Peptides against a protein of PDB entry 1EMU. Designs and how they scored, part 93

Target 1, 132 residues: chain A of PDB entry 1EMU
Amino acid sequence: PPYLKWAESLHSLLDDQDGISLFRTFLKQEGCADLLDFWFACTGFRKLEPCDSNEEKRLKLARAIYRKYILDNNGIVSRQTKPATKSFIKGCIMKQLIDPAMFDQAQTEIQATMEENTYPSFLKSDIYLEYT

## One batch from the design tools (peptide; made by RFdiffusion4, then SolubleMPNN)

Design b2_p23_7_s3 (from b2_p23_7, 10 letters changed)
Fold by OpenDDE base, seed 2:
Structure b2_p23_7_s3 (fold): chain B 132 residues (1-132), chain A 23 residues (1-23)
Amino acid sequence: as target 1 above (132 residues)
Amino acid sequence: SALDKTSEEVVEKLLKEEEEEEK
């Protein structure tokens, strides 16, 4: 069953609609839902191909991600990303140099946070165990 | 995939929120 695959890898959990829903519910209870939203935002941003028709959309999206998750010093994403990573992102925004990979390092750091903390805790949670 | 669909939904939500803040 799919829930067994969820315990094998975070990627398997995030590639399942039920898995995403349950994990999101768990993260909300822990006050860490922004970790997941940021991760998905980065994934979606990277998928947008640079072109003339997407230029404005990509810039707006990059700014939105930056302001919501990176600029907020009290946010869980900001607290779990390295200063150099945040400075790089800020630089890209200020220079309007919006490369599809500009959030890759930040996404990697947030993924590591989930892998080390919230994901293992989820597998021990009542939410997951009751589903199994 | 569920992953792709969710990423698109999150992006669209962020863009809508950004648009509302610009008003």
Scores: peptide ipSAE 0.767, ipTM 0.947, DockQ to the pose 0.843; fails the geometry check
Fold by OpenDDE base, seed 3:
Structure b2_p23_7_s3 (fold): chain B 132 residues (1-132), chain A 23 residues (1-23)
Amino acid sequence: as target 1 above (132 residues)
Amino acid sequence: SALDKTSEEVVEKLLKEEEEEEK
């Protein structure tokens, strides 16, 4: 069953709608749902092809991601990203150099946070265990 | 995929929120 694949990798969990829903519910209870939302935001951002028609959209999205998750010093995403990573993102925003990969390092760091903490905890949670 | 769809939904939500803040 799919839930067994969820235990094999975080990617498998996030590639399943039920998995996403359950994991998000768990993260909300833990006060860290922003980790997942940021991760998806980065994924979606990277998929937007750089072109003249997408320039404004990509800039707006980058700014939105930055303001919502990086700039908020009290946010869990900000706390779980390295200062150098945040500074790099800020620089990209200020210079309007919006490379598709500009959030990659931050996404990697947030993914590591989930892999090391919330994902394992989820697999031990009542939410997951009751689903099995 | 679920991952792709969710990513798109999150992006669209962020863009809508950004648009509302610009008003």
Scores: peptide ipSAE 0.766, ipTM 0.946, DockQ to the pose 0.845; fails the geometry check
Fold by OpenDDE base, seed 1:
Structure b2_p23_7_s3 (fold): chain B 132 residues (1-132), chain A 23 residues (1-23)
Amino acid sequence: as target 1 above (132 residues)
Amino acid sequence: SALDKTSEEVVEKLLKEEEEEEK
């Protein structure tokens, strides 16, 4: 069953609608749902390939991600990303150099946070165990 | 995939929120 795949990798969990829902519920209880939302935001951003038709959209999205998750020093994402990573993103925003990969390092760091802490905890949570 | 779909939904939500903040 799918829930067994969820325990095999975070990617499998995040590629399942039920898995995403349950994991997000768990993260909300832990006060760190922004980790997941940021991760998905980065994924979605990277998929928007640069072209004349989506330049404005990409810029707005980059700014939105930056302001919501990186600039907010009180946020869990900001606390779990390295200063150099945040500085790089800020630089991209200020220079309007919106490369599809500009959030990759931040996404990697947030993914590592989930892999090391929240994902393992989820697998031993009542939410997951009751689903199995 | 669910991953792709969710990513798109999150992006759209962020863009909408950004638009509201700009007003």
Scores: peptide ipSAE 0.766, ipTM 0.947, DockQ to the pose 0.846; fails the geometry check
Fold by OpenDDE base, seed 4:
Formats: C-alpha cells, sequence, structure tokens
Structure b2_p23_7_s3 (fold): chain B 132 residues (1-132), chain A 23 residues (1-23)
C-alpha cells in the first residue's frame, strides 16, 4: 500500500495526495507547516523556466517566497536556514537576478530539517499510525 | 502528479497573497 512507501522516503510521501494531506495536518499541529509550504513553493518556483513572458511572474513569486519565509526572522523557515543562504537569496531579490535555482540551497536545508526531525516524528505519530 | 499539483497550488496561493499585499 502507498502508506508503506511513505515510510521508505519523504519523497514518496510528498508524491501522494493523501500523504501530503496527512503530513501537513501533522506539521500544523507541530507549528511547522511552513516547512512544507516553503518546500513546495521552491519546487514550483524552480519549474518556472525563465522567459520574457513569465519574468514578472517569477520575480513576484520570488519576492513573495522571500518575504513570507526568509525575511521573517521569527519564522521557522528562517530559523532553519543558514545566514549565508538567506543573504544569498536577499541578494538575488535586491539585484533582481532571479535564477531558477536561487532557492535550491534553502530548499535543501529545509528538506534536511524535515528529513531529520518532522518526517521521522510523523511516522511515529497517531495520525500516520491510525491511517495504516 | 500530486507533488506537481500541490507545488502549483502553493505557488498560485503565494502569488495571490502577494497581489493583495501590493494593493
Amino acid sequence: as target 1 above (132 residues)
Amino acid sequence: SALDKTSEEVVEKLLKEEEEEEK
């Protein structure tokens, strides 16, 4: 069953709608839902290939991600990303150099946070165990 | 895929929120 694959990798969990829903519910209870939203935001951002027609959209999205998750020093995403990573992102925003990979390092760091903490905890949670 | 769909939904939500903040 799919729920068994969820226990094998975070990627398998995030590639299943039910998995995403359950994990998000768990993260909300833990006050960590922003980790997942940021991760998906970065994924979606990277998929937008640079071109003249979507330059404005990409800039707006980058700015939105930056302001919502990186700029807020009290946010969990900001707390779980390294200063150098946040500084790099800020630089990209200020210079309007919006490379598709500009959030990659931050996404990697947030993914590591989930892999090391929230994802394992989810697999031990009542939410997951009751589902299985 | 669910991953792709969710990513798109999150992006669209962020863009809408950004638009509202710009008003």
Scores: peptide ipSAE 0.766, ipTM 0.946, DockQ to the pose 0.844

Design b2_p23_7_s4 (from b2_p23_7, 7 letters changed)
Fold by OpenDDE base, seed 1:
Formats: C-alpha cells, sequence, structure tokens
Structure b2_p23_7_s4 (fold): chain B 132 residues (1-132), chain A 23 residues (1-23)
C-alpha cells in the first residue's frame, strides 16, 4: 500500500496526495508547516521556464518566497537556512537575477531539516500510524 | 503527479498573497 512507500522515502510521501495532507497536518501541529510549503514553493518556482512571458511572474514569485520565508528572521525556514544561502537569495532579488536554481540550496537545506527531524517523527506519529 | 500539482498550488497561493499585499 502507498503508506509503506511513504516510509521508504520523503519523496514518495510528497508525491502522494494523502501523504502530503497527513504530513502537513503533522507539521502544523509541530509549528513547522512552513518547511513543507517552502519546499513546494521552490519546486514550483524551478519549474517555471525563463522566458519573456514569464519574467514578471517569476520575479514576483521569487520576491514572494523571499519575503515570506527568507526575510522573516523569526520563521522556521529562515532559522533552518544558512546565512550565506539567505544572503545569496537576497542578492538575486536585489539584482533581479532570477535564475531557476536560485532557491536550490535553500530547498536542499530545508529538505535536510525535514529528513533529519520532522519526517522521521511523522512516521512515528499517531497521524501516520492510525492511517496504516 | 501529486507533487507537481501541490507545487503549482503553493505557487499560485503565494502569488495571490503577494498581489493582495501590494494592494
Amino acid sequence: as target 1 above (132 residues)
Amino acid sequence: SALDEESEKVVEELLEEEEEEEE
């Protein structure tokens, strides 16, 4: 069943609608749902192809991600990303150099945070166990 | 995929929030 695949990898969990829903519920209870939303935001951003028609959209999205998750020093995403990573993103925003990969390092760091803490805890949670 | 759909949903929500803040 799908829930067994969720335990095999975080990617499998995040590629399942039910898995996403349950994991988000768990993260909300832990006060760290922003980790997941940021991760998805980065994924979605990277998928936007750079072109003339997408330039404004990509810039707006990059700014939105930056302001919501990176600039907020009290946010969990900001606390779980390296200063150099945040500085790089800030530089991209200020220079309006919006490369599709500009959030890759931050996404990697946030993914590592989930892999090390919240994802394992989720697999031990009542939310997951009751689903199985 | 569910992952793709969710990522798109999150992006759209962020863009909507950004537009509301600019108003």
Scores: peptide ipSAE 0.756, ipTM 0.938, DockQ to the pose 0.839; fails the geometry check
Fold by OpenDDE base, seed 4:
Structure b2_p23_7_s4 (fold): chain B 132 residues (1-132), chain A 23 residues (1-23)
Amino acid sequence: as target 1 above (132 residues)
Amino acid sequence: SALDEESEKVVEELLEEEEEEEE
């Protein structure tokens, strides 16, 4: 069953609608759902290839991600990303240099946080165990 | 895929929130 794949990798968990739902529920209880939303936001942002028709949308999205997750120094995403990474993102926003990969390092750092902490905890949680 | 669909959903929600903040 799919829940066995969820225990094999975070990617497998995040590639399943039920997995996403359960993991988000768990993260909300832990007060760190922003980790997952930021991760998905970065994924979605990177998919938007640069072109004339996408320029405004990409800039708005980049600003939204920056303001919601990076600029908020009280947020868990900001606390779990390195200062140099956040500074780089800020620079991109200020210069309006919106490269598809501008959030890659931040996403990597947040993914590492999930891989090392929340994901293992999820697999030991009542939410996951009751589902199995 | 579920991952792609969720990514798109999150992006759309962020853009909607951004538009509301600009108003």
Scores: peptide ipSAE 0.755, ipTM 0.938, DockQ to the pose 0.824; fails the geometry check
Fold by OpenDDE base, seed 3:
Structure b2_p23_7_s4 (fold): chain B 132 residues (1-132), chain A 23 residues (1-23)
Amino acid sequence: as target 1 above (132 residues)
Amino acid sequence: SALDEESEKVVEELLEEEEEEEE
C-alpha cells in the first residue's frame, strides 16, 4: 500500500496526494507547514523554462518566494536556511539573475530539515499511524 | 503526478498573491 512507500522515502510521500495532505496537516500542527510549501514552490519554480515570454513571470515568482519565505526572519524557512544561502538568493533577486536553480541550495537545506526532523516525526505521529 | 500538481498549485497561489499585492 502507498503508506508503506511513504515510510521508505520523503519523495514517495510527496508524490502522493493523500501523503501530501496528511503530511501538511501534521506540519500545520507543528507550526512548520511553510517548509513543505517552500519546497513545492522551489520545485515549481525550477520547472518553469527560462524564455523571453516567461521572464516576467519567473521574476515575480522568485520575488514572491523570497519575500514570503526567505526575507521573513521569523519564519521557519528563514531560520532553517544558512545566511550564505539567503544572501545568494537576495543577490539573484536584486541583480534580476533568475536562474532556474537559484533556490536549489535553499530547497536542499529545507529538505534536509524535513528529512531529519519533521518527516521522521510524521511517521511516528498519530496521523500517520491511524492511516495505516 | 501529485508532486507536479501540488508544485503547480503552490506556484499559482504565490503568483496570485503577488498580483494582489501589486494592485
Scores: peptide ipSAE 0.755, ipTM 0.937, DockQ to the pose 0.837
Fold by OpenDDE base, seed 2:
Structure b2_p23_7_s4 (fold): chain B 132 residues (1-132), chain A 23 residues (1-23)
Amino acid sequence: as target 1 above (132 residues)
Amino acid sequence: SALDEESEKVVEELLEEEEEEEE
């Protein structure tokens, strides 16, 4: 069953609608749902290939991600990303150099945070265990 | 995939929030 695959990898959990829903519910209870939303935002941003027709859209999205998750010093994403990573992103925004990979390092760091902390805790949570 | 659909949803929500803040 799918819930067994969720225990094998975080990617398997995030590629299932029920898995996403349960994990988000768990993260909200822990006050760290922004980790997951930021991760999905980075994934969605990278999928938008640069072209003349979507330049403004990509810039707006990059700014939105930056302002909501990176600039907020009280946010969990900001606390779990390295200063050099945040500085690089800020530089891209200020210079309007919006490369599809500009959030890759930040996404990697947030994924590591989930892999090391929230994902293992989720697998021990009542939410997951009651589903099994 | 569910992952792709969720990523698109999050992006759309962020863009909507950005537009509301600019108004």
Scores: peptide ipSAE 0.755, ipTM 0.938, DockQ to the pose 0.838; fails the geometry check

Design b2_p23_8_s1 (from b2_p23_8, 11 letters changed)
Fold by OpenDDE base, seed 2:
Structure b2_p23_8_s1 (fold): chain B 132 residues (1-132), chain A 23 residues (1-23)
Amino acid sequence: as target 1 above (132 residues)
Amino acid sequence: SMKEEEEEEKLLEELIKETIAEK
């Protein structure tokens, strides 16, 4: 069953609607759901191919991601991303240089945080164990 | 402005929702 694959890799968990739902519920209880939302925001943003018609929309999205997750020094995402990474993103926003990959490093760092902390904890949680 | 930030927040929420829905 899918829940066994979830225990083998975070990628498998995040590619499953039920897995995402359970993991997000767990993260909300831990006060760190922003980790997952940011991860999906980065994934979605990277999929948007630049063109003349969506340039303004992509800029707005980039600013939204930056302001919600990076700029907030008290936020879990900000605390788990390196200063150089945050500075790079800020620079892209200020210069309006909105490359599809501009959040890749930040996403990698947040993914590592989940791999090392929240993902292992999820597999030991009542939410996951009751599902199995 | 607050209005502009609210609009950007809505775009972000939709992006996340759509990205999850594609899984």
Scores: peptide ipSAE 0.756, ipTM 0.955, DockQ to the pose 0.913; fails the geometry check
Fold by OpenDDE base, seed 1:
Structure b2_p23_8_s1 (fold): chain B 132 residues (1-132), chain A 23 residues (1-23)
Amino acid sequence: as target 1 above (132 residues)
Amino acid sequence: SMKEEEEEEKLLEELIKETIAEK
């Protein structure tokens, strides 16, 4: 069953609608749902192909991601990303150089945070265990 | 402006929802 695959890899969990829902519920209870939301924001952003018609949209999205997760020094995403990574993103925003991959390093760092902490905890949680 | 930031926030929320929905 899918829930067994969720325990094998975070990737499998995040590729499943039910898995995402349960994991996000868990993260909300832990006060760290922003980790997952940021991860999906980065994924979605990278999928947007740069073109004349969506330039404004991409800039707005980049600014939104920056303001919500990176600029907020008290936020969990900001606390779990390296200063150099945040500085790079800030630079992209300020220079309006909005590359699809501009959040990749930050996403990697947040993914590592989940892998090391919240994902293992989720697999031990009542939410997951009751589902199985 | 605050209005612009609200618009950006909504775009972000939609992006996340759509990205999850594609899974």
Scores: peptide ipSAE 0.756, ipTM 0.954, DockQ to the pose 0.920
Fold by OpenDDE base, seed 5:
Structure b2_p23_8_s1 (fold): chain B 132 residues (1-132), chain A 23 residues (1-23)
Amino acid sequence: as target 1 above (132 residues)
Amino acid sequence: SMKEEEEEEKLLEELIKETIAEK
């Protein structure tokens, strides 16, 4: 069943809407839901192809991601990303150089955080165990 | 402005929702 695959890899968990729902519920209880939301925001952002018609939208989205997750020094995403990574993103926003990959490094760092901390904890949680 | 930031926040929420929906 899918829940067994979830225990094999974070990737499998994040490819399943039921898995995502349970994991997000767990993260919310832990005060870390922003990790997952940021991860999906980065994924979605990267999929947007740059063109004249969506340039304004992409800039607005980039600003939103930056303000919500990177600029907030008290936020879990900000605390789990490297200063150089945050500085790079800030630079892109300030210069309005909005490359689809501008959040890739930050996403990688947040993914590592989940892999090392919240994902293992989720697999030990009552939420997951009661589901199995 | 505050209104502009609220619009950006809504775009972000939609992006996350749509990205998850694709899974």
Scores: peptide ipSAE 0.756, ipTM 0.954, DockQ to the pose 0.920
Fold by OpenDDE base, seed 4:
Structure b2_p23_8_s1 (fold): chain B 132 residues (1-132), chain A 23 residues (1-23)
Amino acid sequence: as target 1 above (132 residues)
Amino acid sequence: SMKEEEEEEKLLEELIKETIAEK
């Protein structure tokens, strides 16, 4: 069943809507749902094809991601991303150089945070165990 | 402006929802 795959890799968990739902519920209880939301925001952003008609939307999205997760020094995403990474993103925003990959390093760092902390905890949580 | 930031926030929320929905 899918829940067994979720225990094999975070990737499998994040490829399943039921898994995502349970994991997000868990993260909300832990006060760190922003980790997951940011991860999906980065994924979605990278998928947007740069073009003239999409430029304004992409810039708005980039600014939104930056303001919500990177600029907020009290946020968990900001605390779990390296200063150089945050500085790079800020630079992109200020220069309006909005490359699809501009959040990749930050996403990698947040993914590592989940892999090392929240994901293992989720697999030991009542939410997951009761589902199995 | 506040209105602009609200619009950006809405775009972000939609992006996340759509990205998850694609899974």
Scores: peptide ipSAE 0.755, ipTM 0.954, DockQ to the pose 0.923

Design b2_p23_8_s2 (from b2_p23_8, 6 letters changed)
Fold by OpenDDE base, seed 4:
Structure b2_p23_8_s2 (fold): chain B 132 residues (1-132), chain A 23 residues (1-23)
Amino acid sequence: as target 1 above (132 residues)
Amino acid sequence: DEEEEKEEEELLEELIEEEIAKK
């Protein structure tokens, strides 16, 4: 069943709507749902191919991601990303140089945070265990 | 301004929802 695959890799968990739902519920209880939302935001953003028709939309999205997750030093995403990574993103926003990969390093760092902390804890949680 | 920030937030929420919905 899918829940067994969820325990094998974070990728499998994040590729399943039921898995995502349970994991997000868990993260909300831990006060760190922003980790997952940011991860999906980065993935979605990277998929947007730059062109004349979506330039404004991409800039708006980049600013939204930056303001919500990076700029706020009190947020969980900001606390789990390196200063150099955050400063790079800020630079992109200020220069309006919006490359599809501009959030890749931050996403990598947040993914590592989930892999090392919240994901293992989720697999030990009542939410996951009661589902199995 | 406030209106622009609201629009950006809505775009962000839609982006996340779309990614999850594609799974």
Scores: peptide ipSAE 0.758, ipTM 0.955, DockQ to the pose 0.919
Fold by OpenDDE base, seed 3:
Structure b2_p23_8_s2 (fold): chain B 132 residues (1-132), chain A 23 residues (1-23)
Amino acid sequence: as target 1 above (132 residues)
Amino acid sequence: DEEEEKEEEELLEELIEEEIAKK
């Protein structure tokens, strides 16, 4: 069953809507749902191919991601991203140089945070175990 | 500017929702 695959890799968990739902519920209880939301935001953002027609939308999205997750010093995403990474993102926003990959490093760092902490904890959680 | 920020927030929410919905 899918829940067994979720225990094999975070990737498998994040490729399943049911897995995502359970994991997000767990993260919300831990006060760190923003880790997952940010991760998906970065993925979705990267998929938006730059063109004249979506330039404004991409800038708006980039600013939204930046303000919600990076600029918030009290946020879990901000606390789990390196200063240089956040500075780079800020620079992109300020210069309006919105490359599809501008959040890649931050996403990598947040993914590592999940891999090292919340994902293993999730697999030991009542939410996951009761689902199995 | 609050309206602009609200729009950006909505775009962000849609982006996340769409990405999850594709799974």
Scores: peptide ipSAE 0.759, ipTM 0.956, DockQ to the pose 0.927; fails the geometry check
Fold by OpenDDE base, seed 5:
Structure b2_p23_8_s2 (fold): chain B 132 residues (1-132), chain A 23 residues (1-23)
Amino acid sequence: as target 1 above (132 residues)
Amino acid sequence: DEEEEKEEEELLEELIEEEIAKK
């Protein structure tokens, strides 16, 4: 069953809507749902191919991601991303150089945070265990 | 301004929702 795959890798968990739902619920209880939301935001953003018709939208999205997750020093995403990574993102925003990959490093760092902390904890949580 | 930020937030929410929905 899918829940067994979830225990094998974070990737498998994040490829399943039920897994995402349970994991997000767990993260909310832990006060760190922003980790997952940011991860998905980065993925979605990278998929947007730059063109004349969506340039403004991409800039707005980039600014939104930056303001919500990177700029907020009290946020968990900000605390779990390196200063150089945040500085790079800020630079992209200020210069309006919105490359699809501009959040890749930040996403990698947040993914590592989940892999090392929240994901293992989730597999030990009542939410996951009761689902199994 | 505040209205612009609200729009950006809505776009962000939609982006996240769409990615999850695609799974």
Scores: peptide ipSAE 0.760, ipTM 0.956, DockQ to the pose 0.898
Fold by OpenDDE base, seed 1:
Structure b2_p23_8_s2 (fold): chain B 132 residues (1-132), chain A 23 residues (1-23)
Amino acid sequence: as target 1 above (132 residues)
Amino acid sequence: DEEEEKEEEELLEELIEEEIAKK
């Protein structure tokens, strides 16, 4: 069953709507659901191919991601991303140089945070175990 | 401004929901 694959890799968990739902519920209880939301935001953003028709939308999205997750010094994403990474993102926003990959390093750092902490804890949680 | 930021937030929420819906 899918829940066994979820225990094999975080990627498998994040590729399943049921897995995402359970994991997000767990993260909300831990006060760190923003980790997952940011991860998906970065993935979605990177998939948007730059063109004249979506330039404004891409800039707005980049600003939204920056303001919600990076600029908030009290946020879990901000606390789990390196200063140099945040500075780079800020620079992109200020210069309006919006490359599809501008959040890649931040996403990698947040993914590592989940891999090392919240994902293992989820697999030991009542939410996951009761589902199995 | 506030209206602009609200729009950006809505775009962000839509982006996240869209990614999850594709799974």
Scores: peptide ipSAE 0.759, ipTM 0.955, DockQ to the pose 0.914

Design b2_p23_8_s3 (from b2_p23_8, 7 letters changed)
Fold by OpenDDE base, seed 1:
Structure b2_p23_8_s3 (fold): chain B 132 residues (1-132), chain A 23 residues (1-23)
Amino acid sequence: as target 1 above (132 residues)
Amino acid sequence: MKEEEEEEEKLLEELIEEEIAKK
């Protein structure tokens, strides 16, 4: 069953709607659901191919991601991203140089945070175990 | 401005929901 694959890799968990739902519920209880939302935001953003028709939308999205997750010094994403990474993102926003990959390093750092902490904890949680 | 930021926030929420919906 899918839940066994979820235990094999975080990627498998994040590729399943049921897995995402359970994991997000767990993260909300831990006060760190923003980790997952940011991860998906970065993935979605990177998929947007830059062109004249979506330039404004991409800039708006980049600003939104920056303001919600990076600029908030009290947020879990901000606390789990390196200063240099956040500074780079800020620079992109200020210069309006919006490359599809501008959040890649931040996403990597947040993914590592989940891999090392919240994902293992999820697999030991009542939410996951009761589902199995 | 707040209105502009609210619009951007809506776009962000839609982006996240869209990614999850594709799974």
Scores: peptide ipSAE 0.759, ipTM 0.953, DockQ to the pose 0.931
Fold by OpenDDE base, seed 5:
Structure b2_p23_8_s3 (fold): chain B 132 residues (1-132), chain A 23 residues (1-23)
Amino acid sequence: as target 1 above (132 residues)
Amino acid sequence: MKEEEEEEEKLLEELIEEEIAKK
C-alpha cells in the first residue's frame, strides 16, 4: 500500500495526494507547514517556462515566494535557509532576473530540513501510525 | 501596493494548489 512507500522516501510521500495531506496536517501541528508549501511553490515555479506572455506573472510569483518565505525572518523557511541562498534570491528579485531555477538551492535546503527532522517525526506520529 | 501584494499572494496560493492537485 502507498503508506509503506511513504516510509521508504520523502519523495514517495510528496508524490501522493493522501501522503501530502497527512504530512501537511502534521506539519501544521508542528507549526512548520510553510516548509512543504514552499517546496511545492518552488517546484511549481520552476515548471513555468519563461515567455513574453508570462513574464509578469513569473515576476509576481517570485516576489510572492520571496516575501512570504524568504524575507520573513521569523518564518521557518527563512530560518532553515542559508544567508547566501536568501541573498541570491533577493538579488534575482531586485534585478528582475527571474530564472526558473532561482529557488532551486533554497528548495534543496528546505528539503534537507524535512528529510532530517519533520519527515522522520511524521513517520512516528499518531497521524501516520493511525493511517497504517 | 497592497492590492498588488494581495494579487501576488493569490497567485502563489494557486501555484501551490495546482502543484499538489497534479499529484
Scores: peptide ipSAE 0.759, ipTM 0.953, DockQ to the pose 0.937; fails the geometry check
Fold by OpenDDE base, seed 3:
Structure b2_p23_8_s3 (fold): chain B 132 residues (1-132), chain A 23 residues (1-23)
Amino acid sequence: as target 1 above (132 residues)
Amino acid sequence: MKEEEEEEEKLLEELIEEEIAKK
C-alpha cells in the first residue's frame, strides 16, 4: 500500500495526496506546516516558465513567497534557511530578477530540514502509525 | 498595498493548492 512507500522516501510521501494530507496535519501539530507549504510553493513557482504574459504574476508570487516565508524572522522557514540564501532571494526581489530557480537553494535547505527532522518524526507519529 | 498583498497571498495559496492537486 502507498503508506509503505511513504516510509521509503520523503519523495514518495510528497507525491501522494493522502500522504501530503497526513504529513501536513502532523506538521501543523508541530507548528511547522510552513516547511511543506514553502516546499510546494517553490516547486510550483519553478514550473512557471518566464514569458511576457506571466512576468507580473511571477513577480507577485515571488514577493508573496518571500514575505510569507523568508522575511518572517520568527517563521520556521526563515529559521531553517541560511542568511546567504535569504539574502540572495531578497536581492532577486529587489532587483526584480525573477529566475525560476531563485528559490531552489532555499527549497533544498528546507527539504534537508524535513528529511533530518520532521519526516522521521512523522513516521513515528500516531498519525502515521494509526493510518497503517 | 494591503489589497495588493492580499492578492499576492491568494496567488500563493492557489499555487500551493494546484501543485498538491496535481499529485
Scores: peptide ipSAE 0.759, ipTM 0.953, DockQ to the pose 0.946
Fold by OpenDDE base, seed 4:
Structure b2_p23_8_s3 (fold): chain B 132 residues (1-132), chain A 23 residues (1-23)
Amino acid sequence: as target 1 above (132 residues)
Amino acid sequence: MKEEEEEEEKLLEELIEEEIAKK
């Protein structure tokens, strides 16, 4: 069953709507749902191929991601990303140089945070165990 | 200014929802 695959890799968990739902519920209880939302935001953003028709949309999205997750030093995403990474993103926003990969390093760092902390904890949680 | 930020927030929420919906 899918829940067994969820325990094998974070990738499998994040590729399943039921898995995502359970994991997000867990993260909300831990006060760190932003980790997951940011991860999906970065993935979605990277998929947007730059072109004349979506330039403004991409800039708006980049600013939204920056303001919500990077700019606020009290946020969980900000606390789990390197200062140099945040500085780079800020620079991109200020210069309006919006490369599809501009959030890749931040996403990598947040993914590592989930892999090392919240994901293992989720697999030990009542939410996951009661589902199995 | 506030309206612009609200629009950006809405776009962000839609982006996340779309990614999850594709799974």
Scores: peptide ipSAE 0.759, ipTM 0.953, DockQ to the pose 0.924

